# Peptides against a protein of PDB entry 2L9B, part 70

Target 1, 91 residues: chain A of PDB entry 2L9B
Amino acid sequence: ANFLSQKFPELPSGIDVNINMTTPAMMISSELAKKPKEVQLKFLQKFQEWTRAHPEDAVSLLELCPQLSFVTAELLLTNGICKVDDLIPLA
Target 2, 91 residues: chain A of PDB entry 2L9B as posed
Amino acid sequence: ANFLSQKFPELPSGIDVNINMTTPAMMISSELAKKPKEVQLKFLQKFQEWTRAHPEDAASLLELCPQLSFVTAELLLTNGICKVDDLIPLA

## One batch from the design tools (peptide; made by RFdiffusion4, then SolubleMPNN)

Design b1_p25_1_s4 (from b1_p25_1, 13 letters changed)
Fold by OpenDDE base, seed 5:
Structure b1_p25_1_s4 (fold): chain B 91 residues (1-91), chain A 25 residues (1-25)
Amino acid sequence: as target 1 above (91 residues)
Amino acid sequence: SARLEARKRALELMNQKIDEYLAKQ
């Protein structure tokens, strides 16, 4: 929690969600799926850029927020960017 | 640790796939 506030100082206020991995992941994925494909790809590109610039922080983020791994997987699969077998290392 | 290295490799693979996809567009 402290990591998030330090590394993301302008983090917006959260919403009340179930304290599990599945529900938050579904909510995020659902909202992204409502956006045009170009917006989804832009999101991935910005995330990609950040992970390359801050690899250790990216690993820490995914450990603290494991739901983001599911969101990323969903985006990659539904947009045809990769197949399930490609994501085995993420599991 | 093995865990951290595995996660790093997973991120690298993800980014590789994104690159390949965008290159085909």
Scores: peptide ipSAE 0.464, ipTM 0.867, DockQ to the pose 0.811
Fold by OpenDDE base, seed 2:
Structure b1_p25_1_s4 (fold): chain B 91 residues (1-91), chain A 25 residues (1-25)
Amino acid sequence: as target 1 above (91 residues)
Amino acid sequence: SARLEARKRALELMNQKIDEYLAKQ
């Protein structure tokens, strides 16, 4: 059994990619960057809502999948939502 | 744990930045 599947059953099936931090993050960020700004913001809003509703699960997800922290940071920075200094506590 | 609480605070700060950005739109 996969621990992530057990802990987060609502997550969709992923694509088999190299298991590291950088490659998955780069792939996800690249795909999101192709979307309109409105779609990127909608993604952040949905993630925001979920993190507020399930803060401990959100922390666990980011610990188990650190690539998601990179993806989120990339979206915040490229859209001018925050500065690099704002993300230091998240790292 | 201290680490858990620190990450929770970081997420809240991130979410606050999102709120502030949206409010200025």
Scores: peptide ipSAE 0.462, ipTM 0.869, DockQ to the pose 0.818
Fold by OpenDDE base, seed 4:
Structure b1_p25_1_s4 (fold): chain B 91 residues (1-91), chain A 25 residues (1-25)
Amino acid sequence: as target 1 above (91 residues)
Amino acid sequence: SARLEARKRALELMNQKIDEYLAKQ
């Protein structure tokens, strides 16, 4: 099981995540969850801007640091920005 | 590659969802 499967059991099965991916994702998500909604949205907006400006670098980042996909997924889901089915392509 | 293009599409979808959310605020 991966971080998303544990946190969001309704999410379809995706890639397996080892401890080196899961723990960082949990820690980052936990810290972000402590912040006001405005700060969480600012994080997403800055990440959005960067991914649009550097799409290939963004792909490379998520390949090298797949834990960031779980962090982003939790922010999107908990803030009601997307549904679990929308995250299937990120698996 | 197909995998790279799929990830790009996923990021585009993510960004689209963020845009739609912000537009409702």
Scores: peptide ipSAE 0.462, ipTM 0.866, DockQ to the pose 0.764
Fold by OpenDDE base, seed 1:
Structure b1_p25_1_s4 (fold): chain B 91 residues (1-91), chain A 25 residues (1-25)
Amino acid sequence: as target 1 above (91 residues)
Amino acid sequence: SARLEARKRALELMNQKIDEYLAKQ
């Protein structure tokens, strides 16, 4: 979409992913889970910084890519950052 | 809008959880 192209001009074309919500999230989460914990935390920290600096853009991103809400949730859970009861709607 | 504000608060809460976690490290 225009949003992604404008905000992330160097974003790669990506890969074709199943159109359902669950499969893309699972794929991304799986790939992230293969990375060292330090890398996962760094990812979260960078995302955190960006969302704080650009909250409206973050909302737009999650609306365009709702699977990212599930990816984020999975990262939070698997790294012990939050519990299931802490999860709230991100998309 | 109410929708925007609600989602912004959701992100804020998420970020708070991250902060709390990092503080424990």
Scores: peptide ipSAE 0.466, ipTM 0.870, DockQ to the pose 0.743

Design b1_p25_2_s1 (from b1_p25_2, 12 letters changed)
Fold by OpenDDE base, seed 1:
Structure b1_p25_2_s1 (fold): chain B 91 residues (1-91), chain A 25 residues (1-25)
Amino acid sequence: as target 1 above (91 residues)
Amino acid sequence: SMEDHKAFLKLVKELVADAFVRPVE
């Protein structure tokens, strides 16, 4: 992951998850819900803009950090922008 | 371009730093 890491320095260091008590999805969903709605929407807007400006880098980032795909999907769903059926093709 | 990446990654940290699972390296 050396090449991809060069494009995205200083990514979040990350935390460990105790899978006996929770799951990554549960933890991420909980933490996202703690953020103000305006922060959630700002992220979606900036991610959309950044992706359009840097489509190849966006692919690289999502390959490096697939967690961001979950984050994005969760935010789209919880903010009523997208429905689960809309995500079926992304299996 | 690098500045754009840094700005976006800052937003990522602000949003998920408390729950972000360490990426596989």
Scores: peptide ipSAE 0.299, ipTM 0.770, DockQ to the pose 0.419
Fold by OpenDDE base, seed 4:
Structure b1_p25_2_s1 (fold): chain B 91 residues (1-91), chain A 25 residues (1-25)
Amino acid sequence: as target 1 above (91 residues)
Amino acid sequence: SMEDHKAFLKLVKELVADAFVRPVE
């Protein structure tokens, strides 16, 4: 395993996407919506705490798995924690 | 620590394991 894989073992393998039928964002949104609210909120809380404790590793992880940026934004929006306009400065 | 990373990644897997989340290789 490379350095990043050693740092983040057993990353989700994911599934293939038929781009003629859907998008990665749509797939992620669909899967997120199936999860209990408490699981969604727990992720947000723990991601926030983990990022504060490991800022450099967090950058590496988000570069390795940019889908997690979408996950975080989607969860903030769908749980009513922020609005789209609140994310504009991050774009 | 590695334990912190593993715990966090477990939560990631609970949310998106069955979605498109393959890392950049």
Scores: peptide ipSAE 0.300, ipTM 0.771, DockQ to the pose 0.411
Fold by OpenDDE base, seed 2:
Structure b1_p25_2_s1 (fold): chain B 91 residues (1-91), chain A 25 residues (1-25)
Amino acid sequence: as target 1 above (91 residues)
Amino acid sequence: SMEDHKAFLKLVKELVADAFVRPVE
């Protein structure tokens, strides 16, 4: 196992995307919307705390799993915490 | 710590396991 695998063991195996029917972003958005709001907010809270405590690991994780960047952005947007314009400087 | 990572990754799995698109190989 590589260094990143040691830090982030057993990440989700993931699912395939039928590119003829949907996009990764659409799929993620759809699945996130199925989760209770409290679960969504809990993730945002814990991600913020975890990132603060482990900034270098957070960078590594987001490089390894860029879909988590989308997850975070989507949750911020859908919960009204952030607006699209707020994300522009980060894109 | 490894324990913090495990706890966070558990939340990741709970939230996005069914949405976690596999990286393009």
Scores: peptide ipSAE 0.298, ipTM 0.764, DockQ to the pose 0.550
Fold by OpenDDE base, seed 5:
Structure b1_p25_2_s1 (fold): chain B 91 residues (1-91), chain A 25 residues (1-25)
Amino acid sequence: as target 1 above (91 residues)
Amino acid sequence: SMEDHKAFLKLVKELVADAFVRPVE
């Protein structure tokens, strides 16, 4: 593990993706959709609070785990909090 | 703090553990 991994030692172990049947993005979207809406919204709220409290660590985490950027964007879109056009300037 | 990190990461696991692509490195 690199320096960033040491800062966040308890990340998900991860799963394999069958590239012949799906993509990582599709799998993430599908699994997110299976979670109750209240769980999705709780994540967004806690992520926002945690990011405000730990801005530099948040940057480090998102660099280490870019999946979380996708997760956040997907949840914002699917819950109608923002539109695709709202995210374009941030990319 | 590490406690805040662990609490947040626990929430991450609860949400996306079954979709979190295994890192190559």
Scores: peptide ipSAE 0.280, ipTM 0.757, DockQ to the pose 0.477

Design b1_p25_2_s2 (from b1_p25_2, 14 letters changed)
Fold by OpenDDE base, seed 3:
Structure b1_p25_2_s2 (fold): chain B 91 residues (1-91), chain A 25 residues (1-25)
Amino acid sequence: as target 1 above (91 residues)
Amino acid sequence: MQADHKAFLQMIKDLVADAFVRPVE
């Protein structure tokens, strides 16, 4: 078991990415696009609430799961909540 | 596990189930 499994035991294991076929970003973007807008926004709302209540856990989660940072950024952009300029300094 | 954590992780699972890339660690 690794740190992530210990701290978040019910977190999905995830899947591997065949770099000859796709990229993690492409896979994630494709899956996000399949979700209704209301589902996307609900996730952002709950994630925001959770990160405010558990900032240390949120930092750890995002450090260990960079895919979630991409998910968050993608959803913020595609739903018009933030602009690309807002994220440039964070890249 | 805290109820909030469990619910949040389930939301993650539901959102990215088939494209949840393996974590760095």
Scores: peptide ipSAE 0.174, ipTM 0.679, DockQ to the pose 0.423
Fold by OpenDDE base, seed 2:
Structure b1_p25_2_s2 (fold): chain B 91 residues (1-91), chain A 25 residues (1-25)
Amino acid sequence: as target 1 above (91 residues)
Amino acid sequence: MQADHKAFLQMIKDLVADAFVRPVE
């Protein structure tokens, strides 16, 4: 709990999800879809660059925030960059 | 915090803040 706040102080705190109304995945997908394609692609590009430059931090972040893995996968799929079969080996 | 971290985290915040479920800590 303390690791994330120390290493990633600007990381969003997150929100609760009313599971009677939606799911985390649905919430994330909905919010991503509101963003322009340019913003989505820019995120992917910067995330790629950042993970290359800081691989250990990237691993830690994704382990503690699996939501971000879903974000990445969703953006790759919805923008036609990857197919579902491309992601299966990584699951 | 490194500039690269700050920029990336800001992008995360801007992109998914409203949908970001609390991380597992």
Scores: peptide ipSAE 0.047, ipTM 0.533, DockQ to the pose 0.400
Fold by OpenDDE base, seed 1:
Structure b1_p25_2_s2 (fold): chain B 91 residues (1-91), chain A 25 residues (1-25)
Amino acid sequence: as target 1 above (91 residues)
Amino acid sequence: MQADHKAFLQMIKDLVADAFVRPVE
């Protein structure tokens, strides 16, 4: 058992992306676009609250699952909360 | 598992199903 499975035992297993047909970024954008805006904003709200309450766990999760950073960034951009220029320093 | 962890993980599941959560190997 690794740190991630120990700390987050109920974390979903995940699936692979067929890079011959799409990119992770494209797939993320497509899947997020299927969700109502209310669901997207609720996720951002809960993620913000959780990261504030558990900052060390949040760092660990995002380091081990960087695809979640794509989710967060996409939601921030598409909902007009951040601009691309705001995220450039973080790349 | 803490209640906040379970709630957040459920939110992740609801949003992205199991597509985007597996750790990078």
Scores: peptide ipSAE 0.153, ipTM 0.656, DockQ to the pose 0.374
Fold by OpenDDE base, seed 4:
Structure b1_p25_2_s2 (fold): chain B 91 residues (1-91), chain A 25 residues (1-25)
Amino acid sequence: as target 1 above (91 residues)
Amino acid sequence: MQADHKAFLQMIKDLVADAFVRPVE
């Protein structure tokens, strides 16, 4: 098993993306939009709590899986919790 | 601690599995 599967065994294996037809961001955005708002908000709450409790693991996870950073940002934006300008300093 | 990880990662799986790009390792 690789590092990711050892440390985060519940992480999904993921899928390939045909970059000639779409982008990872587009796919993620589309899938997120299919989820009920309450599910989206619960993710944000639990992710916030988890990252506070496990900051080093959170950094490691986000470094290895940058798509999760996009997920978080997208959910904050699409639910009107923050604006794009609020995230620019983090880019 | 591991239980917390498992629960959170399961939430991630449920939320993004269909669009989760395989990480390069």
Scores: peptide ipSAE 0.105, ipTM 0.599, DockQ to the pose 0.432

Design b1_p25_2_s3 (from b1_p25_2, 11 letters changed)
Fold by OpenDDE base, seed 1:
Structure b1_p25_2_s3 (fold): chain B 91 residues (1-91), chain A 25 residues (1-25)
Amino acid sequence: as target 1 above (91 residues)
Amino acid sequence: SMEDHREFLRLIKELVASAFVRGVE
């Protein structure tokens, strides 16, 4: 998409996963879960800093790649940063 | 820190909610 090309010009094309929204999220979460906890926390930290500094771009990214919301939620839960009840309002 | 975690959760909740509203319209 245009947003990804502009904000992340170095990003590779990637692979099209033509199934459903939850399947790509599961695939990404599985790969991230293979990383050490310290690495996962670093990813969350960098994403936190980026979203704070660029909230409009963060919204655009989540609109374009809604699977990332599921991935982020999974990382927050598995690393004990929040409980399921904390995410229920997001439905 | 725990404070950072809470702030991050807040930000994610806001962003996801915002994206959902925009996406459903």
Scores: peptide ipSAE 0.072, ipTM 0.573, DockQ to the pose 0.048
Fold by OpenDDE base, seed 3:
Structure b1_p25_2_s3 (fold): chain B 91 residues (1-91), chain A 25 residues (1-25)
Amino acid sequence: as target 1 above (91 residues)
Amino acid sequence: SMEDHREFLRLIKELVASAFVRGVE
C-alpha cells in the first residue's frame, strides 16, 4: 500500500473485493477481458515498457500486488502470446 | 519470492516482445 501511494500518488482508491467470494485477480482479469484485444495488447505493451524502465519497482509492485502476476499471465494466455507450458516454470 | 518476481518479469518482457514482433511480420 505504501509503495502504491508513493509510486502512483494519483491512483484511485479502488473498490473492496471479497476474496472469499471472488479473488481480485479473477475480477481484474474479467474486466480486462471485456476490453478489445487492441486495448489488452496495449496494456501489456505499456506494462512491458514500464518494467523495462523500472525493473526494481516492477518487482516491488508484483510483490505487493501478487494478483497482477495472475492477471498478466491470463492476458498473455488469452491473447495467444504464450502457451500454458511457457508459464509452468513460474507456477 | 523476489527471485520469482524477477523471473516472471523476464518472461513477460520476452513473451510480449516476441508477440509484437510476430504481429508485425
Scores: peptide ipSAE 0.101, ipTM 0.602, DockQ to the pose 0.035
Fold by OpenDDE base, seed 2:
Structure b1_p25_2_s3 (fold): chain B 91 residues (1-91), chain A 25 residues (1-25)
Amino acid sequence: as target 1 above (91 residues)
Amino acid sequence: SMEDHREFLRLIKELVASAFVRGVE
């Protein structure tokens, strides 16, 4: 079994999209942007908590699903948590 | 790279924590 199936057995199968980082990120971000700000912040909080508890799994997840890095960055920017300049070193 | 991802995780931990310390709207 792959990493996702082992670590996230309850994760739905999802749908096939164009194989790149941009298209999946845009699709996920568009859905998250429809939710209230407080919900978006809650997602960031929960992801932060999970990364604290499972740092190595978090790194592996982002390696396997790099689109999540862009999604998280966009959430941080659109909610005014950070500025573009804060993310430049990571690009 | 894996190092880039580690740095990103650090950024998430620090920036999100900071936001909640300041207060969430």
Scores: peptide ipSAE 0.060, ipTM 0.553, DockQ to the pose 0.036
Fold by OpenDDE base, seed 5:
Structure b1_p25_2_s3 (fold): chain B 91 residues (1-91), chain A 25 residues (1-25)
Amino acid sequence: as target 1 above (91 residues)
Amino acid sequence: SMEDHREFLRLIKELVASAFVRGVE
């Protein structure tokens, strides 16, 4: 959407993976899971910092791209940062 | 820090919940 173009003008167009969030989330999570743990943690750290600094943009981004929320949840679970029980009430 | 971590989890949980609702609509 226009939000992505306006806020992230340097962002590549990407590809159309699927019409729903499940498959894209799975693909992203799978690719991230192949990266070293340090890279995964770095991603979470940078995302943490960015979301704290730009909460309004973070909300807009995640509403527009809900697959990223599921990816984030998966990373949190996979890296043992939180438990499934912590996220169940939100699903 | 643990404080920063807790805050991050709070924010992410809220965002995840919001995005989930948006995604299932």
Scores: peptide ipSAE 0.058, ipTM 0.552, DockQ to the pose 0.062

Design b1_p25_2_s4 (from b1_p25_2, 15 letters changed)
Fold by OpenDDE base, seed 2:
Structure b1_p25_2_s4 (fold): chain B 91 residues (1-91), chain A 25 residues (1-25)
Amino acid sequence: as target 1 above (91 residues)
Amino acid sequence: SQQDHQDFLEMIKNLVADAFTRPVE
């Protein structure tokens, strides 16, 4: 078993993206936009709290699932919490 | 807590969906 299966046994397996029709980034942005603002903010809040409590696991998760880093960045930007300039040092 | 962990996973499943959680490594 790997880290994800041990620490996150109920994590979704993921799906392929047809790159001839869309991109992962486009799909992520589209799916996030479907969620109410309160749901988006709740995700950010809970993710922040969890990251603070489990920093090592959080780093491992984000390294293995970089989509979640994009999700976090996109939510911060679209909700006006951060500006693009704020994220440049993290890229 | 265990409950907090489960809540977070459920939130990922509902908000991000399968496409956002496939391991790259």
Scores: peptide ipSAE 0.136, ipTM 0.700, DockQ to the pose 0.332
Fold by OpenDDE base, seed 1:
Structure b1_p25_2_s4 (fold): chain B 91 residues (1-91), chain A 25 residues (1-25)
Amino acid sequence: as target 1 above (91 residues)
Amino acid sequence: SQQDHQDFLEMIKNLVADAFTRPVE
Protein backbone atom coordinates (compact mmCIF):
# COMPACT_ATOMS: atom_id res chain seq x y z
CA ALA B 1 0.00 0.00 0.00
CA ASN B 2 1.00 3.62 -0.49
CA PHE B 3 0.96 4.21 3.26
CA LEU B 4 3.46 1.43 3.90
CA SER B 5 5.80 2.75 1.23
CA GLN B 6 5.69 6.27 2.65
CA LYS B 7 5.77 5.61 6.38
CA PHE B 8 7.69 2.33 6.45
CA PRO B 9 10.00 2.29 3.43
CA GLU B 10 12.30 -0.20 5.16
CA LEU B 11 9.56 -2.78 5.66
CA PRO B 12 10.36 -5.98 3.74
CA SER B 13 7.91 -7.85 1.55
CA GLY B 14 7.54 -10.73 3.96
CA ILE B 15 7.54 -14.45 3.26
CA ASP B 16 5.04 -16.97 1.99
CA VAL B 17 3.53 -19.57 4.27
CA ASN B 18 3.02 -23.09 2.98
CA ILE B 19 -0.42 -23.84 4.40
CA ASN B 20 0.06 -27.54 3.69
CA MET B 21 2.95 -27.70 6.14
CA THR B 22 2.17 -25.04 8.74
CA THR B 23 -0.10 -22.14 9.66
CA PRO B 24 0.75 -18.47 10.10
CA ALA B 25 0.04 -18.75 13.83
CA MET B 26 2.38 -21.71 14.22
CA MET B 27 5.10 -20.00 12.22
CA ILE B 28 4.84 -16.73 14.16
CA SER B 29 4.86 -18.52 17.50
CA SER B 30 7.91 -20.53 16.49
CA GLU B 31 9.85 -17.48 15.34
CA LEU B 32 8.97 -15.45 18.43
CA ALA B 33 10.14 -18.29 20.65
CA LYS B 34 13.58 -18.00 19.05
CA LYS B 35 13.94 -14.45 20.39
CA PRO B 36 15.36 -13.93 23.88
CA LYS B 37 12.91 -12.66 26.47
CA GLU B 38 14.72 -9.34 26.77
CA VAL B 39 14.33 -8.82 23.02
CA GLN B 40 10.63 -9.65 23.22
CA LEU B 41 10.09 -7.16 26.04
CA LYS B 42 12.08 -4.50 24.24
CA PHE B 43 9.88 -4.94 21.18
CA LEU B 44 6.75 -4.44 23.27
CA GLN B 45 8.21 -1.34 24.89
CA LYS B 46 9.23 0.23 21.59
CA PHE B 47 5.92 -0.63 19.97
CA GLN B 48 3.99 0.85 22.89
CA GLU B 49 6.03 4.05 22.87
CA TRP B 50 5.73 4.41 19.10
CA THR B 51 1.98 3.81 19.25
CA ARG B 52 1.55 6.57 21.82
CA ALA B 53 3.52 9.01 19.70
CA HIS B 54 1.92 8.03 16.38
CA PRO B 55 -1.57 6.66 17.05
CA GLU B 56 -2.89 7.29 13.54
CA ASP B 57 0.06 5.53 11.95
CA ALA B 58 -0.26 2.67 14.42
CA VAL B 59 -3.89 2.09 13.47
CA SER B 60 -3.02 2.10 9.78
CA LEU B 61 -0.13 -0.30 10.28
CA LEU B 62 -2.23 -2.79 12.22
CA GLU B 63 -4.97 -2.62 9.60
CA LEU B 64 -2.52 -3.35 6.80
CA CYS B 65 -0.48 -5.90 8.76
CA PRO B 66 -2.91 -7.80 11.00
CA GLN B 67 -0.23 -10.39 11.74
CA LEU B 68 1.34 -7.76 14.02
CA SER B 69 -1.76 -7.86 16.21
CA PHE B 70 -1.23 -11.59 16.64
CA VAL B 71 2.43 -11.00 17.46
CA THR B 72 1.57 -8.41 20.09
CA ALA B 73 -1.07 -10.60 21.71
CA GLU B 74 1.27 -13.61 21.73
CA LEU B 75 4.05 -11.62 23.38
CA LEU B 76 1.72 -10.19 26.02
CA LEU B 77 0.45 -13.65 26.91
CA THR B 78 3.73 -15.57 26.84
CA ASN B 79 5.50 -12.96 28.96
CA GLY B 80 2.74 -12.94 31.57
CA ILE B 81 1.77 -9.32 31.00
CA CYS B 82 -1.82 -10.16 30.10
CA LYS B 83 -4.23 -13.03 30.56
CA VAL B 84 -6.47 -14.39 27.84
CA ASP B 85 -9.48 -12.81 29.50
CA ASP B 86 -7.82 -9.40 29.23
CA LEU B 87 -7.62 -9.66 25.44
CA ILE B 88 -11.03 -11.16 24.67
CA PRO B 89 -12.85 -7.80 24.81
CA LEU B 90 -10.38 -6.34 22.31
CA ALA B 91 -10.62 -9.10 19.70
CA SER A 1 11.14 9.99 18.83
CA GLN A 2 12.79 9.46 15.49
CA GLN A 3 15.24 7.04 17.04
CA ASP A 4 12.38 5.04 18.54
CA HIS A 5 10.84 4.87 15.09
CA GLN A 6 14.05 3.52 13.58
CA ASP A 7 14.45 0.94 16.33
CA PHE A 8 10.88 -0.20 15.84
CA LEU A 9 11.30 -0.52 12.09
CA GLU A 10 14.40 -2.65 12.56
CA MET A 11 12.56 -5.00 14.90
CA ILE A 12 9.59 -5.26 12.55
CA LYS A 13 11.92 -5.89 9.64
CA ASN A 14 13.49 -8.86 11.37
CA LEU A 15 10.18 -10.40 12.42
CA VAL A 16 8.54 -9.92 9.03
CA ALA A 17 11.49 -11.39 7.17
CA ASP A 18 11.44 -14.45 9.39
CA ALA A 19 7.79 -15.36 9.71
CA PHE A 20 5.27 -12.87 8.34
CA THR A 21 3.13 -13.05 5.23
CA ARG A 22 2.89 -10.02 2.98
CA PRO A 23 0.73 -7.10 4.12
CA VAL A 24 -2.95 -7.15 3.22
CA GLU A 25 -2.57 -4.09 1.00
Scores: peptide ipSAE 0.075, ipTM 0.596, DockQ to the pose 0.384
Fold by OpenDDE base, seed 5:
Structure b1_p25_2_s4 (fold): chain B 91 residues (1-91), chain A 25 residues (1-25)
Amino acid sequence: as target 1 above (91 residues)
Amino acid sequence: SQQDHQDFLEMIKNLVADAFTRPVE
């Protein structure tokens, strides 16, 4: 938590998800689907580039915010870049 | 680079806004 504040001072704080009304996965999928495809692909590109350039920070970020791993997986799947079977070894 | 860092943060903001960046405890 404090790591995020120090390393990512511009990161949004986030909001709670009412898991009784919907699952976090459903919320993420829904919100992602609302974004233009160009935005989705741009995120994937920038995230890929950033994680390659900052592997240490990327690991820490994804450990603290595993929802970002779901975001990445969802975008890869929905844009037809990979299939579920391709991600199984990484889960 | 610092620019890559800022680009990444901006992409997160644009993609998920304020919903999906809260650290998981």
Scores: peptide ipSAE 0.157, ipTM 0.663, DockQ to the pose 0.386
Fold by OpenDDE base, seed 3:
Structure b1_p25_2_s4 (fold): chain B 91 residues (1-91), chain A 25 residues (1-25)
Amino acid sequence: as target 1 above (91 residues)
Amino acid sequence: SQQDHQDFLEMIKNLVADAFTRPVE
């Protein structure tokens, strides 16, 4: 929490997931599907660039916000950049 | 760069809005 406040003060606060109605994965997949492909790819490009420049911060961010790990994986898969088998070693 | 960082944060905000960014405690 301290890391996020320090490094990403403009980051949205997020919302709760009602586990009786849906799962985080379902919500993420649904929201991502609403975005045009060009927006999805632009996000991946920016995230890739930022990760290369700030690898330690990137790891910390993904540890604190596992939602973003799912976002990244989903975008890689749905845009044909990775296959499921490519991600298995990382799971 | 700082501009790249801000661009990334803007993309996060645009893509996920006010969802999916609350840290796991």
Scores: peptide ipSAE 0.054, ipTM 0.565, DockQ to the pose 0.361; fails the geometry check

Design b1_p25_3_s1 (from b1_p25_3, 13 letters changed)
Fold by OpenDDE base, seed 3:
Structure b1_p25_3_s1 (fold): chain B 91 residues (1-91), chain A 25 residues (1-25)
Amino acid sequence: as target 1 above (91 residues)
Amino acid sequence: MKIAKGADFDAIYEFFEKKIAEEEK
């Protein structure tokens, strides 16, 4: 098992990429768009709570799973919580 | 091909629910 599996053994496996999608980001976006707003907000809440309690693990997770950075950013933007300019300092 | 671990939204949602539940115990 790689470091990811060791550190986060309960982290779910990935999903199949649609052969018609041009990028993984587009695939992620399409999956997110299927979810009701309340589900998206609940995810953000849980992620926020976990990150606050485990900042070092959160950094590790985001380094190991860059897709989660994209997920988080998109959810913040699409739900009107952040503007693009708000995320520039993090880039 | 599969997207790497963490990209399955439903599963990652459940993952964090479990993490938070563990903290609340």
Scores: peptide ipSAE 0.111, ipTM 0.618, DockQ to the pose 0.464
Fold by OpenDDE base, seed 4:
Structure b1_p25_3_s1 (fold): chain B 91 residues (1-91), chain A 25 residues (1-25)
Amino acid sequence: as target 1 above (91 residues)
Amino acid sequence: MKIAKGADFDAIYEFFEKKIAEEEK
């Protein structure tokens, strides 16, 4: 078992991205868009609540699963919670 | 790079919800 599976044993492994067909960002955006708004907001809420409570674990998780950083940003943007300009300083 | 499909996102949602619930007890 790798570090990620040891620290977060119930975290989904995800699926491999075929870079010849699409980008990871496009695939993530597409999958998020399939979810109802209330599900998107609940996902964001629970994820952010957990990260606030566990900053060290959150850093480890986001480093090993950078797609979750994109998910957070995408959910904020697509639901109109923040604007692109709000994220620029963080990039 | 690995990403989450719809089913995987649901699992992640449940993952974090469960962690929050555990802390509330």
Scores: peptide ipSAE 0.133, ipTM 0.640, DockQ to the pose 0.318
Fold by OpenDDE base, seed 5:
Structure b1_p25_3_s1 (fold): chain B 91 residues (1-91), chain A 25 residues (1-25)
Amino acid sequence: as target 1 above (91 residues)
Amino acid sequence: MKIAKGADFDAIYEFFEKKIAEEEK
């Protein structure tokens, strides 16, 4: 198994990009938008708590799965927690 | 076809719920 599979054995493999979507980001945004805001916020909270407790693992995960960086950013933005300008230093 | 990791929201949600639960033990 590769490093990612070994370190995060329970990590979902993800899904194929729908041909009707222009980018993976659009697909992720679409999937996130299907969930109630309460669910989105809870997910964001759990992810934030995990990253605080496991910063090194979080860096590894986000480097290997940059889509999760997008998920985080999208949730922060769409729920009004951060502004686009706040994310510029992270880009 | 390119895989959108994290787009399986239910699975990724459960993944992090599990991670947090492990920390709370």
Scores: peptide ipSAE 0.111, ipTM 0.621, DockQ to the pose 0.507
Fold by OpenDDE base, seed 1:
Structure b1_p25_3_s1 (fold): chain B 91 residues (1-91), chain A 25 residues (1-25)
Amino acid sequence: as target 1 above (91 residues)
Amino acid sequence: MKIAKGADFDAIYEFFEKKIAEEEK
């Protein structure tokens, strides 16, 4: 048990992208695409709301699940909410 | 790097729903 896992006990462990020897981006994009658009947008909304309310916990969560950064970016891009250049400040 | 597979994604979604609901109380 580690601190971050204990802080979010109900957080899924996830899977290693190396299982399929594919890139994280491809794997995440594939998983996201399996969800209806409404679910994608609701997830994005809930995650953003939670992050705004708990910025310190969000940092801890992203240390545990860095893929959530990509998820957020991917959802913003694929749903036409922002463009690639809008993400440059995050680089 | 780990990612959320389909089932895990649903769990994460529910996780945040609960967090938001908890805050709205």
Scores: peptide ipSAE 0.090, ipTM 0.612, DockQ to the pose 0.316

